# Peptides against a protein of PDB entry 5KEZ, part 15

Target 1, 320 residues: chain A of PDB entry 5KEZ
Amino acid sequence: NVAIYNPFRPWWERYQPVSYKLCTRSGNEDEFRNMVTRCNNVGVRIYVDAVINHMCGNAVSAGTSSTCGSYFNPGSRDFPAVPYSGWDFNDGKCKTGSGDIENYNDATQVRDCRLTGLLDLALEKDYVRSKIAEYMNHLIDIGVAGFRLDASKHMWPGDIKAILDKLHNLNSNWFPAGSKPFIYQEVIDLGGEPIKSSDYFGNGRVTEFKYGAKLGTVIRKWNGEKMSYLKNWGEGWGFVPSDRALVFVDNHDNQRGHGAGGASILTFWDARLYKMAVGFMLAHPYGFTRVMSSYRWPRQFQNGNDVNDWVGPPNNNGVI

## One batch from the design tools (peptide; made by RFdiffusion4, then SolubleMPNN)

Design b1_p9_3_s3 (from b1_p9_3, 6 letters changed)
Fold by OpenDDE base, seed 4:
Structure b1_p9_3_s3 (fold): chain B 320 residues (1-320), chain A 9 residues (1-9)
Amino acid sequence: as target 1 above (320 residues)
Amino acid sequence: TSYNRYVMA
């Protein structure tokens, strides 16, 4: 991914890929292989956060400022380490004036235009699908158990399906023969927008963002909500089917006051309430649970926004 | 470019 130095190595640089090489702030491919092996050997499975909707931001300077040193040129859509070129992006398909998503009530914009300036890959192309599948298959062959598909809302479900259909079975050294990768898709659906979580059920599980948002409201005792109302928690609250749901109290985005859920989202900053919410989530059978492991950072609020929301995890001069 | 999809402005 791109190496950003202003601000200094923010967490979100990881979501701006320039190659599919396994060289990051966390280590190289050999170190990753070693970690996966050690984890698998003790029954701990690895699920990769796969960024396949886009490459880096369109405004990032060309050069070799990347975690693996690969050259890239956003201006010309040149990512030779893949390789991608101008034909592999949705520049001509997006009809907005800016080239970015401008209206989330327009499903075609959401999927064909750039997410906050991130160069949008043309996932309709078999070439692009194959390059992504090759990346994911490399990880599968290393021994990962599955994937979180980042920004799935911004990809056409059929394109995702086409990629998934190219995937290998899991590594038989650790998984039963014929096992398929565990897939969960990040889809932000709190209602009110045309893209629905149900559009993605055919590909695997989806993130249920209503879970954290509503649970936060209940635990905070907002709007007269009571714990007793949780007796039909899950589908009874309008959430997706349990077997399609990945549930969580917070994630990295809404932990920082952005993304889905708003102020209702509970985080470690509200320790007591957060423990209550996480405890309830783990005790309740609805959905596949995900527990957040985060860190404290020096928050600095200006006009209600944390200007330090970019701060990444504890590191040694950029190395995690 | 940050990674914030739902910036309420």
Scores: peptide ipSAE 0.079, ipTM 0.822, DockQ to the pose 0.208
Fold by OpenDDE base, seed 1:
Structure b1_p9_3_s3 (fold): chain B 320 residues (1-320), chain A 9 residues (1-9)
Amino acid sequence: as target 1 above (320 residues)
Amino acid sequence: TSYNRYVMA
């Protein structure tokens, strides 16, 4: 991915790829292989957060300032380490003046325009689908068990399906023959927008962002909410079917006040209430559960916003 | 530019 130095190596640089090489501040490919093997040998499975909707921001300077040292040029849409070129992006398809998503009530913009400047891949092209599938298959062959598909809301479900149809079975050294990768898709659907979680049920599970948002209001006792109201928690609250739901109390985005849930989201900063929420989630038989492992950073609020919400996880790999 | 996947409040 791109190396961002202002601010200094933020968490979100990890979501700005310039290649599909496995060398980042988290480690190199050999180290990753080693981890996957050791984990699989003790029954711990690995699911990769796959960023396949886009490459890096359109305003990032061209050069070799990346974690693997690969050259890239956002201005010319040149990513030779893949390789991608100007033919592999949706620049000509997006019809907004800025080239970015301007209206989330326009499904076509949401899928075909840039997410906050991130260069949007043309997933309708078989070439692009194949390059992504090759990346994911490489991970499958290493021994991963599945994937979180980042920014799935911004990809057409049919394009995702086309990629998934190219995937290999899981590595038979650790998984039964014919096993398929576990897929869950990040789709933010709180209602009121045209893109629905149900659009993606055919590809795998979907993140249920209503879960953390509503649970937070209940445990915080906002708006007169009571825990006794959780009797029909799950489908009874209008959530997606249990067998399609990936549920969580918080994630890296809404932990920082970004996106779905707002101030209702419980995090480790509110330790007591957070433990209650996580405990309830683990005890209640709805959805596939995910527990957050995060870190502290020096929060500084200005005008209601944390100006240090960019701070990435602790790292001692230097400038990599 | 920061990475924010849901800008709408």
Scores: peptide ipSAE 0.073, ipTM 0.810, DockQ to the pose 0.229
Fold by OpenDDE base, seed 3:
Structure b1_p9_3_s3 (fold): chain B 320 residues (1-320), chain A 9 residues (1-9)
Amino acid sequence: as target 1 above (320 residues)
Amino acid sequence: TSYNRYVMA
């Protein structure tokens, strides 16, 4: 991914790929392979956060400022380490003046235009699908158990399916023969927009962002909410079917106040209430559970916004 | 460019 130095190595640089090389702030491919092997050998499975909707931001400077030193040029859509070129992006398909998503009520914009400047891959192309599948299959062959598909809301479900149909079975050294990768898709659906979580049920599980938002409201006792109201928690609260739900109290985005729950979201900053929420989630049978492991950063609020919400995990001069 | 993708009103 791109190496950002202003601000200094933010967490979100990891979501701006310039190649599919397994070479990042966390280590190189050999170290990753070693970690996957050691984890699998003791029954701990690895699920990769796969960024396949886009490459890096359109405004990032061209050069070799990346975690693996690969050259890239966002301006010309040149990513030779893949390789991708201008033919592999949706620049000509997106009809907005800026090239970015401007209206989230337009499903076509949401899928065909750039997400906050991130260069949008043309996932309708078999070439692009194959490059992504090769990346994911490499990970599968290493021994990962599945994937979180980042920004799934911004990809056509059919394109995702086409990629998934190219995937290998899991590595038989650790998984039963014929096992398929576990897939869950990040889709932010709190209602009010045309793209629905149900659009993606055919590809795997989806994130249920209503879960953390509503649970936070109840545990905070907002609006007269009571714990007794949780008697029909899950589908009874309008959530997606349990067998399609990936549930969580918070994630890295809404932990920082980035939509999908707002102030209701409980985080480690409210330790007691957070432990109550996580404990309830783990005890309740609804959905597939995910527990957040985060870190403290020096929050600095200006006009209601944390100007340090970019701060990444503890590191040694950028190396984690 | 940042990853502040969603701002809930």
Scores: peptide ipSAE 0.073, ipTM 0.816, DockQ to the pose 0.230
Fold by OpenDDE base, seed 2:
Structure b1_p9_3_s3 (fold): chain B 320 residues (1-320), chain A 9 residues (1-9)
Amino acid sequence: as target 1 above (320 residues)
Amino acid sequence: TSYNRYVMA
């Protein structure tokens, strides 16, 4: 991914890929392979956060400022380490003046235009699908158990399906022969927008963002809500079917006050309430549960916004 | 440069 130095190595640089090389601040491919092996040998499975909707931001300077030193040029859509070129992006498909998503009520913009300036890959092209599948298959062959598909809301479900159909069975050294990768898709659907979680059920599980948002309001006792109302928690609250749901109290985005859930989201900053919410989630039989492991950072609020919401994991002058 | 993955509405 790109190496950003202003601000200094933010967490979000990881979501701006310039290659599919397994070479980041977390380590190189050999170290990753070693970690996967050690984890699998004790029954801990690895699921990769796969960023396949886009490459890096349109405004990032060209050069070799990346975690593996790969050259890239956002301006010319040149990513030779893949390789991608200008024909592999949706620049011509997106019809907005800016090239970015401007209206989230327009499903075609949401899928064909750039998410906050991130160069949008043309996932309709078999070439692009194959390059992504090769990346994911390499991970499968290493021994990962499945994937979180980042920004799935911004990809056409059929394009995702086409990629998934190219995937190998899981590594038989640790998984039964014929096992398929576990897939869960990040889709923000709190209602009111045209893109629905149900559009993606055919590909695998979907993140249920209503879960953390609604649980937060209940635990906080907002609007007179009571814990006793949680007796029919799950489908009874209008959530997606349990076998399609990936549930969580918070994630790295809304932990920083971004987007879905707003102020209702509980985080470790509210330790007591957070423990209550996580405990309830683990005890209640709905969905596939995900528990957040995060870190503290020096929050600095200006006009209601944390100007340090970019701060990444603990590191020693950029070295993790 | 800032990055907000969830720009709603």
Scores: peptide ipSAE 0.077, ipTM 0.816, DockQ to the pose 0.258; fails the geometry check

Design b1_p9_3_s4 (from b1_p9_3, 7 letters changed)
Fold by OpenDDE base, seed 1:
Structure b1_p9_3_s4 (fold): chain B 320 residues (1-320), chain A 9 residues (1-9)
Amino acid sequence: as target 1 above (320 residues)
Amino acid sequence: TSYDRYVLT
């Protein structure tokens, strides 16, 4: 991914890829392979957060300022380490003046335009699908068990399916023969927009962002809400079917007051309430559960916003 | 409107 130095190596640089090389501040490919092997040998499975909707930001300077040293040029859409070129992006398909998503009520903009300036890959192209599949298959062959598909809302479900259809079975050294990768798709659907979580059910599970948002209001006792109202928690609250749901109390975005959920989201900053929410989630038989493991950073609020919400995880590999 | 946070620079 791109190496951002202002601010200094933020968490979000990890979501701006310039290659599919397994070389980041988290480690190199050999170290990753070693970890996957050790984890699988004790029954711990690995699911990769796969960023396949886009490459890095349009405004990032060209050069070799990346974690693997690969050259890239956002201005010319040149990513030779893949390789991608200007033919592999949706620049000509997006019809907004800025090239960015301007209206989330327009499904074509949401899928064909840039998410906050991130160069949008042309996933309709078999070439692009194949390059992504090769990346994911490499991970499968290493021994990962599945994937979180980042920014799935911004990809056409059919394009995702086309990629998934190219995937290998899981590594038979650790998984039963013929096993398929576990897929969950990050789709923010709180209602009111044309893109629905149900559009993606055919590809795998979907993140249920209503879960953390609503649970937060209940635990906080906002608007007179009571724990007793959780009697029909799950589908009874309008959530997706349990067998399609990936549920969580918070994620990296809404932990920082962004994404979906707003101020209702419970985090480790409110330790007591957070433990209550996580405990409830783990005890209640709805959806596939995900527990967040995060870190503290020096929060500084100005005008209601944390100016240090960019701070990445503790790291001693700053030279990478 | 809800979406993941990504920053350009």
Scores: peptide ipSAE 0.121, ipTM 0.857, DockQ to the pose 0.139
Fold by OpenDDE base, seed 5:
Structure b1_p9_3_s4 (fold): chain B 320 residues (1-320), chain A 9 residues (1-9)
Amino acid sequence: as target 1 above (320 residues)
Amino acid sequence: TSYDRYVLT
């Protein structure tokens, strides 16, 4: 991914890929392979956060400022380490003035335009699908158990399906022969917008962001909500079917006070309430549960916003 | 929308 130095190595640089090389601040491919092996050997499975909707930001300077030193040029859409070129992006499909998503009530914009400037891959192209599949298959062959598909809301479900259809069975050294990768898709659907979580059920599980948002409201006792109302928690609250739901109290985005759920989201910053929420989640049978492991950072609020929400994991002068 | 904001850039 790109190496960002202003601000200094933010967490979100990891979501700006320039290649599919397993070469980041977390380690190299050999180290990753070693980790996967060690984890699998003790029954811990690895699910990769796969960033396949986009490459890096359009405004990032060209060069070799990346975690693996690979050259890239956002301006010309040149990512030779893949390789991708200008033909592999949706620039011509997006009809907004900025090239970014401007109206989330326009599903076409949401899928074909850039998410906050991130260069949007043309996933309709078999070439692009194949490059992504190759990346994911490499991970499968290493021994990962499945994937979180980042920004799935911004990809056409059929394009995702086309990629998934290219995937290998899981590594038989650790998984039963014929096993398929576990897929869960990040789709933010709190209602009121045209793109629905149900659009993606055919590909695997989806993130249920209503879960954390509503649970936070209840535990905070906002709007007269009571714990007793959780009697029909799950589908009774309008959530997706349990067998399609991946549930969580918070994630890396909304724990920073932004996005899905807003201020209702409980995080480790609200320790007591957070423990209540996580405890409830783990005790309740609805959905497939995900527990967050995060870190503290020096929050600095200005006009209600943390200006340091970019701060990444603890590091030693950029080295993790 | 505010509900769909990613802090990625």
Scores: peptide ipSAE 0.102, ipTM 0.851, DockQ to the pose 0.113
Fold by OpenDDE base, seed 3:
Formats: sequence, structure tokens, C-alpha cells
Structure b1_p9_3_s4 (fold): chain B 320 residues (1-320), chain A 9 residues (1-9)
Amino acid sequence: as target 1 above (320 residues)
Amino acid sequence: TSYDRYVLT
């Protein structure tokens, strides 16, 4: 991915890929392979956060400022380490003046235009699908158990399916023969927008952002809400079917005040309430559970916004 | 460019 130095190595640089090389702040491919092997050997499975909707931001300077040293040129859409070129992006397909998503009530914009300036891949092309599948299959071969698909809301469900249909069975050294990768898709659906979580049920599980948002209001006792109201928690609260839900109290976005949930989201900053929420989640049978492991950073609020929400995990000069 | 998305209002 792109190496950003202003601010200094933010967490979000990880979501701006310039290649599919397994060479990042966390280590190189050999180290990753070693980790996956060691984890699998003791029954711990690895699920990769796969960024396949886009490449890096359109405004990033061309050069070799990347975690693996690969050259890239956002301006010309040149990513030779893949390789991608201008033919592999949706620049001509997006019809907004800026090239970015301007209206989230327009499903076509949401899927064909750039998410906050991130160069949008033409996932309708078999070439692009194949390059992504090759990346994911390489990970499957290494021994990962599945994937979180980042920014799934911004990809057409059919394009995702086409990629998934190219995937190999899991590595038989650790998984039963014929096993398929576990897939869950990040889709923010709190209602009010045309794209729905149900659009993606056919590809795998979907993140249920209503879960953390609603649980937060209950645990905080907002608006007179009581824990007794959780008697029909899950589908009874309008959430997606349990067998399609990936549930969580918070994620990396909304613990920073971004994404879905707003002020209701409980985080480690409110330790006691957070433990209550996580404990409840783990005890309740609804959905597939995900527990967040995060870190403290020096929050500095200006005009209601944390100007240090970019701060990444503890590191040694950018190396985790 | 950042990864700030879906600011709720």
C-alpha cells in the first residue's frame, strides 16, 4: 500500500493499495506465511481484510513511496505491480463532475464512482476479477480461512460473486477437503439508502451496523431504553437474519466517530459499558461475533472532531 | 485522502 508520511503513517494507508504483494508495515510475505502456519497449527484461523474495490487515492503522488517499494502513478492509473492501467478503472463509467460519489441515494454512483477519491476498479472486467482472484487464491494457498471484503457496498454484488466463483478450496493441510473460504462483506445499511444488506446475502455474511448502534443506546440507557427490551434481540429488532449477520460492538471506523452508529457506539474509551456490551454480545446467540482489539491514541478534539483520528497502532518508526 | 467514510449527521 501507499506509505503516507503526512500525517505520519496513518492507519488508513492500509486501505490504499498499490499492489497485491504481501509486503506491508506488518511484515513481508515469508513472515506472513510463517504466522499463518503457526496459527493454523494450533487451531487459530486467519481472515484477511481484502481491499478489492479500489486502489489508492487519486491525489497521491506518483513514485515508489509504498510499503513494498512498488512504483505507481495514480494520475495515469498506472499500477504496474499488478498490473493495472487506465482501462481497469471506472473513470469513464462514473458520470459525476468530480469523479467521486456525490449522492449516496444514487446506487450507480455508490458503486461506479470513487469512494472519497479512491481510484475505483472496473470490477465488471474479467481481467480485473482475475487479478483479484489470483491475489485471494494466493492467500488461500498460504492457508487463510476466509476474507472480510472491504467496501462491499461500493461493489456490485454480481461482480463480487464472479470473483468468489474463481476462488479455490481452502488448503487441505489444515481444512477438510472441499472447504470454501468464509466470506463476510462490509455493508453499511442503517436504512434510508437504496443499497441494502440483503443485496449481498448471496455472497456471504454481511456486517450488521444496527447491532452496535442499538446496543449502545440500550446500555447507555438513552431515551429510557432498558435491557429488558433485548428480549427479542436480533431479528426482532429489525436486524438481518442471524445466519447472514456479522455482529460487533465497534469497529475501527466508528470508534473514531466515523462510519455508522454515531455517538451511541460503545468503545474501550467507556470501559465499563463496553465490557457489558461485549459480554452481552458474546453471550447472545444472534449472528457471528467479532471482538475488536484496538489501542489508545492521543485524542485532540477541535470543533467536535478528533484531529488525531488518523493515528495508527503503536509502532517503531512506522513498523508495527 | 483519508479513509473517513459515512459521517453520520
Scores: peptide ipSAE 0.081, ipTM 0.832, DockQ to the pose 0.221
Fold by OpenDDE base, seed 4:
Structure b1_p9_3_s4 (fold): chain B 320 residues (1-320), chain A 9 residues (1-9)
Amino acid sequence: as target 1 above (320 residues)
Amino acid sequence: TSYDRYVLT
């Protein structure tokens, strides 16, 4: 991914890929292989956050400022380490004046235009699908158990399906023969927009953002809500089917006041309430649970926004 | 959506 130095190595640089090389702030490919092996050997499975919707930001300077030193040029859509070129992006497909998503009520914009300036890959192309599948298959062959598909809302479900259909079975050294990768898709669906979580059920599980949002209101006792109302928690609250749900109290985005959920989202900053929410989530059978492991950073609020929301995990001079 | 805001630049 791109290496950003202003601000200094923010967490979000991870989500701006310039190659599919396994060389990042977390380590190199050999170290990753070693970690996966050690984890698998003790029954801990690895699920990779796969960024496949886009490459880096359109405005990032060309050069070799990347975690693996690969050259890239956003202006010319040149990512030779993949390789991608101008034909592999949706520049001509997006109909907005800016090239960015401008209206989330237009499903076509949401999927064909750039997410906050991130160069949008043409996932309709078999070439692009194959390059992504090769990346994911490399990880599968290393021994990962599955994937979180980043920004799935911004990809056509059929394109995702086409990629998934190219995936290998899991590594038989650790998984039963014929095992398929575990897939969960990040889709923000709080209602009111044309793109629905159900559009993605055919590909795997989906993040249920209503879960954290609603649980937050209950635990906070907002709007007169009571714990007793959780009797029919899950599908009874309008959530997706349990077998399609990946549930969580918070994630990295809404922990920072971004993403979905609003002010109701509970985080470790509110320790007591957060523990209550996480405890309830783990005790309740609805959905597949994900527990957040985060860190403290020096928050500085200006006009209600944390100007330090970019701060990444504890690190040693940029190395995690 | 009003909540679909990413930090990415």
Scores: peptide ipSAE 0.109, ipTM 0.851, DockQ to the pose 0.107; fails the geometry check

Design b1_p9_4_s1 (from b1_p9_4, 4 letters changed)
Fold by OpenDDE base, seed 2:
Formats: sequence, structure tokens, C-alpha cells
Structure b1_p9_4_s1 (fold): chain B 320 residues (1-320), chain A 9 residues (1-9)
Amino acid sequence: as target 1 above (320 residues)
Amino acid sequence: AVEFSRPTV
């Protein structure tokens, strides 16, 4: 991914890929392979956050300022380490003036335009699908158990399916022969927009963002909500079917106030309430559960916004 | 409403 130095190595630089090489601040490919092997050998499975909707931001300077040293040029859409070129992006497909998503009530914009300036890959192209599949298959062959598909809301479900149909079975050294990768798709559906979580059920599980948002409201006792109302928690609250749901109290985005629940979201900053929420989630039989492991950072609120929401995990001068 | 965004500096 791109190496961002202003601000200094933010967490979100990881979501701006310039190649599919396994070289990041977390380590190199050999170290990753070693970790996957060690984890699998003790029954711990690895699921990769796969960023396949886009490459880096269109405004990032060209050069070799990346975690694996690969050259890239956002201005010319040149990513030779893949390789991608201008023909592999949706620049001509997006019809907005800015090239960015401007209206989330327009499903075509949401899927064909750039997410906050991130160069949008033309996933309709078999070439692009194949490059992504090669990346994911490499990870499968290493021994990962599945994937979180980042920004799935911004990809056409059929394009995702086309990629998934190219995937290998899981590595038989650790998984039964014929096992398929576990897929969960990040789709923010709180209602009111045309793109629905149900559009993606055919590809795997989906993130249920209503879970954390509503649970936070209940535990905070907002709007007269009571814990007793959680008796029919799950489908009874209008959530997706349990076998399609991946549930969580918070994630890295809404922990930083980046939408998907707003102020109702509980985080470790409110320790007691957060423990109650996580404990309830783990005890209640709904969905596939995900527990957040985060870190503290020096929050600084200005006009209701944390100006330090970019701060990444603890590091030594950029080295994790 | 915009439900998801990331910085792209």
C-alpha cells in the first residue's frame, strides 16, 4: 500500500493498495506465511481483509513511496506491480462531475464511482477479476481460511461472484478437501439507501451494522429502550438472517465516528458498557460474532470530530 | 446519506 507521511503513517493507508504484494508494515510474505502456518497448526484460522474495490487515492503522488517499494502513478492509473493501467478503472463509466460518489441514493454511482477519491477498479473486466482472484488464491494457497471483502457495497454483487467463482479450495494441509473460503462482505445497510445487504447474500455473509447501532442504543438506555427488549434480538429486530449475519459491537471505522451507527456505537472508551455489549453479543445466539481488538490514541475533539482519528496502532517511529 | 468514507490524503 501507499506510505503516507502526512499524517504520519495513518491506519487508513492500508486501504490504499498499489500492488497485491504481501509487504506491509506488519511484515513480508515469508513472515506472513510463517504466521499463517503457526496459527493453523494450533487451530487458529486467518481471515484476510481483502481490499479489491479500488487502488490508492487519485491525489497521491506518483513514485515508489509504498510499503513494498513498488512504483505507482495514480494520475495515469499506472500500477505496474499488478499490472493495472487506465483501461482497468471506471473513470469513463462514472458520470459524476468529480469522479467520486456524490449521491448514495444512486446505486450506479455507489458502485461505479470513486469512494472518497480512491481509484475505482473496473471489476466487470475479466482481466481485473483474474488479477484479484490470483491475489486471493495466493493467500488461499498460503493457508488462509477466508476473507473480509472490504467496500463490498461499492462492488456489483455479480462481479464479486465472478471473482469468488475463480477461487481455489482451501489448503488441504489444514482444511478438509473441497473446503471453500469463508466469505463475509462489508455492506453498510442501515436502511434508506437503494443498496441492500440482501443483494449480497449469494456471495456469503454480510456485516450487520444495525447490530452495534441498536445494541448501543439499548445499553445506553436511549429512547426508553430496555434490556428486556433484547429477548427477540436478531431477526426479531429486523436484522438479516442469522446465517447471513456477521455481527460486532464496533469496527475500526465507526469506533472513530466514521458513520454506520453514529454516537450510539459502543467502544472500549466506555469500558463498562462496552463489556456489557460484547458479553451480550457472545452469549446471544445470533450471527457470526466478531470481537474488536483495538488500542487507545490521543483523541482530540474539535467541533465534534476527533482530529486524531487517523492515528494507527502503537508503533516505534513507524515500525510496528 | 453517506454511511462510509475513508481519508485519502
Scores: peptide ipSAE 0.094, ipTM 0.839, DockQ to the pose 0.700
Fold by OpenDDE base, seed 1:
Structure b1_p9_4_s1 (fold): chain B 320 residues (1-320), chain A 9 residues (1-9)
Amino acid sequence: as target 1 above (320 residues)
Amino acid sequence: AVEFSRPTV
């Protein structure tokens, strides 16, 4: 991915790929293989956060400022390490003046325009689908069990399906023959927008962002809400079917006040309430649960915003 | 409407 130095190596640089090389501040490919093997040998499975909707930001300077040293040029849409070129992006499809998503009530903008400047891949092209599938199949070969598909809301479900149809069965050294990768898709659907979580049910599970948002409100006792109201928690609260839901109290985005959930989201910063929420989630039989493992950073609020929300996880790999 | 955003710079 792009190496960002201002601010210094933020968490979000990981979501700005310039290649599909397994070479980041988290480690190199050999180290990753080693981890996956050791984990699989004791029954711990690995699911990769796959960033396949886009490449890096359009405003990033061209050069070799990346975690694996690969050259890239956002201005010309040149990513030779893949390779991608100007033919592989949705620049010509997006009809907004800025080239970015401007109206989330327009599904075509949401899927064909750039997410906050991130260069949007043309997933309708078989070439692009194949390059992504090759990346994911490489991970499957290493022994991963499945994937979180980042920014799935911004991809057409049919394009995702086309990619998934190219995926191999899981590695038979650790998984039963014929096993398929576990897929869950990040889709923010709190209602009121044209894109629905149900659009993606055919590809795998989806994130249920209503879960953390509503649970936070209840645990905080906002608006007179009570724990007893959780009697019909799940589908009774308008959530997606349990067998399609991946549920969580918080994620890396809304932990920082970004994305869906607002101030209702509980995090480790509210330790007591957070433990209550996580405990409830683990005890209640709804959806596939995900527990957050995060870190503290030096929060500094100015005008209600944490100016240090960019701070990345602890790292001992230097500036690679 | 809930907008999803990520920093790019």
Scores: peptide ipSAE 0.109, ipTM 0.845, DockQ to the pose 0.705
Fold by OpenDDE base, seed 3:
Structure b1_p9_4_s1 (fold): chain B 320 residues (1-320), chain A 9 residues (1-9)
Amino acid sequence: as target 1 above (320 residues)
Amino acid sequence: AVEFSRPTV
């Protein structure tokens, strides 16, 4: 991914890929392979956060400022380490003036335009699908158990399906022969927009962002909410079917105060209430559960916004 | 409400 130095190595640089090489501020490919092997040998499985909707931001300077040293040029859409070129992006397909998503009520914009300037890959092309599949298959062959598909809301479900159809079975050194990778898709659906979580049920599980948002209001006792109302928690509260849901109290985005739940989201900053929410989630049978492991950062609120929401995990001069 | 999105700079 791109190496950002202003601000200094933010967490979100990880979501701006310039190659599919497995070398980042967390380590190189050999170290990753070693970790996967050690984890699998004791029954701990690895699921990769796969960023396949886009490459880096269009405004990032060209050069070799990346975690693996690969050259890239956002201006010319040149990513030779893949390789991608201008033919592999949706620039000509997006019809907005900025090239970015401008209206989330237009499903075509949401999927064909750039997410906040991130160069949008043309996932309709078999070439692009194959390059992504090669990346994911390399991880499968190393021994990962599955994937979180980042920004799935911004990809056509059929394009995702086409990529998934190219995937290998899991590594038989640790998984039964014929095992398929576990897939869950990040889709933010709180209602009111045309893209629905149900559009993606055919590809695997989806994130249920209503879960953390609604549980937060109940635990906080907002709007007269009572824990007794959780008797029909799950589908009874309008959530997706349990067998399609991946549930969580918070994630890396909404623990930073806005998006997909807002102020209702409970985080480690409110330790007592957070432990109550996580405990309830783990005790309740609805959905596939995910527990957050995060870190403290020096929050500084200005005009209601944390100016340090970019701060990444504890590191040694950028190296984790 | 607008969903949180990642910055590019």
Scores: peptide ipSAE 0.109, ipTM 0.851, DockQ to the pose 0.667
Fold by OpenDDE base, seed 5:
Structure b1_p9_4_s1 (fold): chain B 320 residues (1-320), chain A 9 residues (1-9)
Amino acid sequence: as target 1 above (320 residues)
Amino acid sequence: AVEFSRPTV
């Protein structure tokens, strides 16, 4: 991914890929392979956060300022380490003036335009699908058990399906022969927008963001909500079917105070309430549960916004 | 209106 120095190595640089090389601040490919092996050997499975909707931001300077030193040129859409070129992006498909998503009530913008300037891959192209599949298959062959598909809301479900259809069976050294990768898709659906979580059920599980949002409201006792109302928690609250739901109290995005769920989201900053929420989640049978492991950072609020929400995990001068 | 965003700078 790109190496961002202003601000200094933010967490979100991880979501600006310039190649599919397993070479980042987390380590190199050999180290990753070693970790996967060690984890699998003790029954711990690895699921990769796969960033396949986009490459880096369009405004990032061309050069070799990346975690593996790969050259890239956002201006010309040149990512030779893949390789991608201008033909592999949705620039001509997006019809907004900025090239960015401007209206989330327009599903075509959400899927064909850039997410906050991130160069949007043309996932309709078999070439692009194949390059992504090759990346994911390499991980599968290493021994990962599945994937979180980042920004799935911004990809057409059919394009995702086309990629998934290219995936290998899981590594038989650790998984039964014929096992398929576990897929969960990040889709933010709190209602009120045209893109629905149900659009993605055919590809695997989806993130249920209503879970954390509503649970936060209940635990905080907002709007007269009571714990006893959780008697029909899950489908009874309008959530997706349990067998399609990936549930969580918070994630790295919404613990920063904006979207999806806003101020209702409980985080480790509110330790007591957070423990209550996580405890409830783990005790309740609805959905597949995900527990967050995060970190503290020096929050600085200005006009209700944390100006330090960019701060990444603990590091030593950029080295993790 | 915007449910999700990521900085690019």
Scores: peptide ipSAE 0.107, ipTM 0.850, DockQ to the pose 0.689

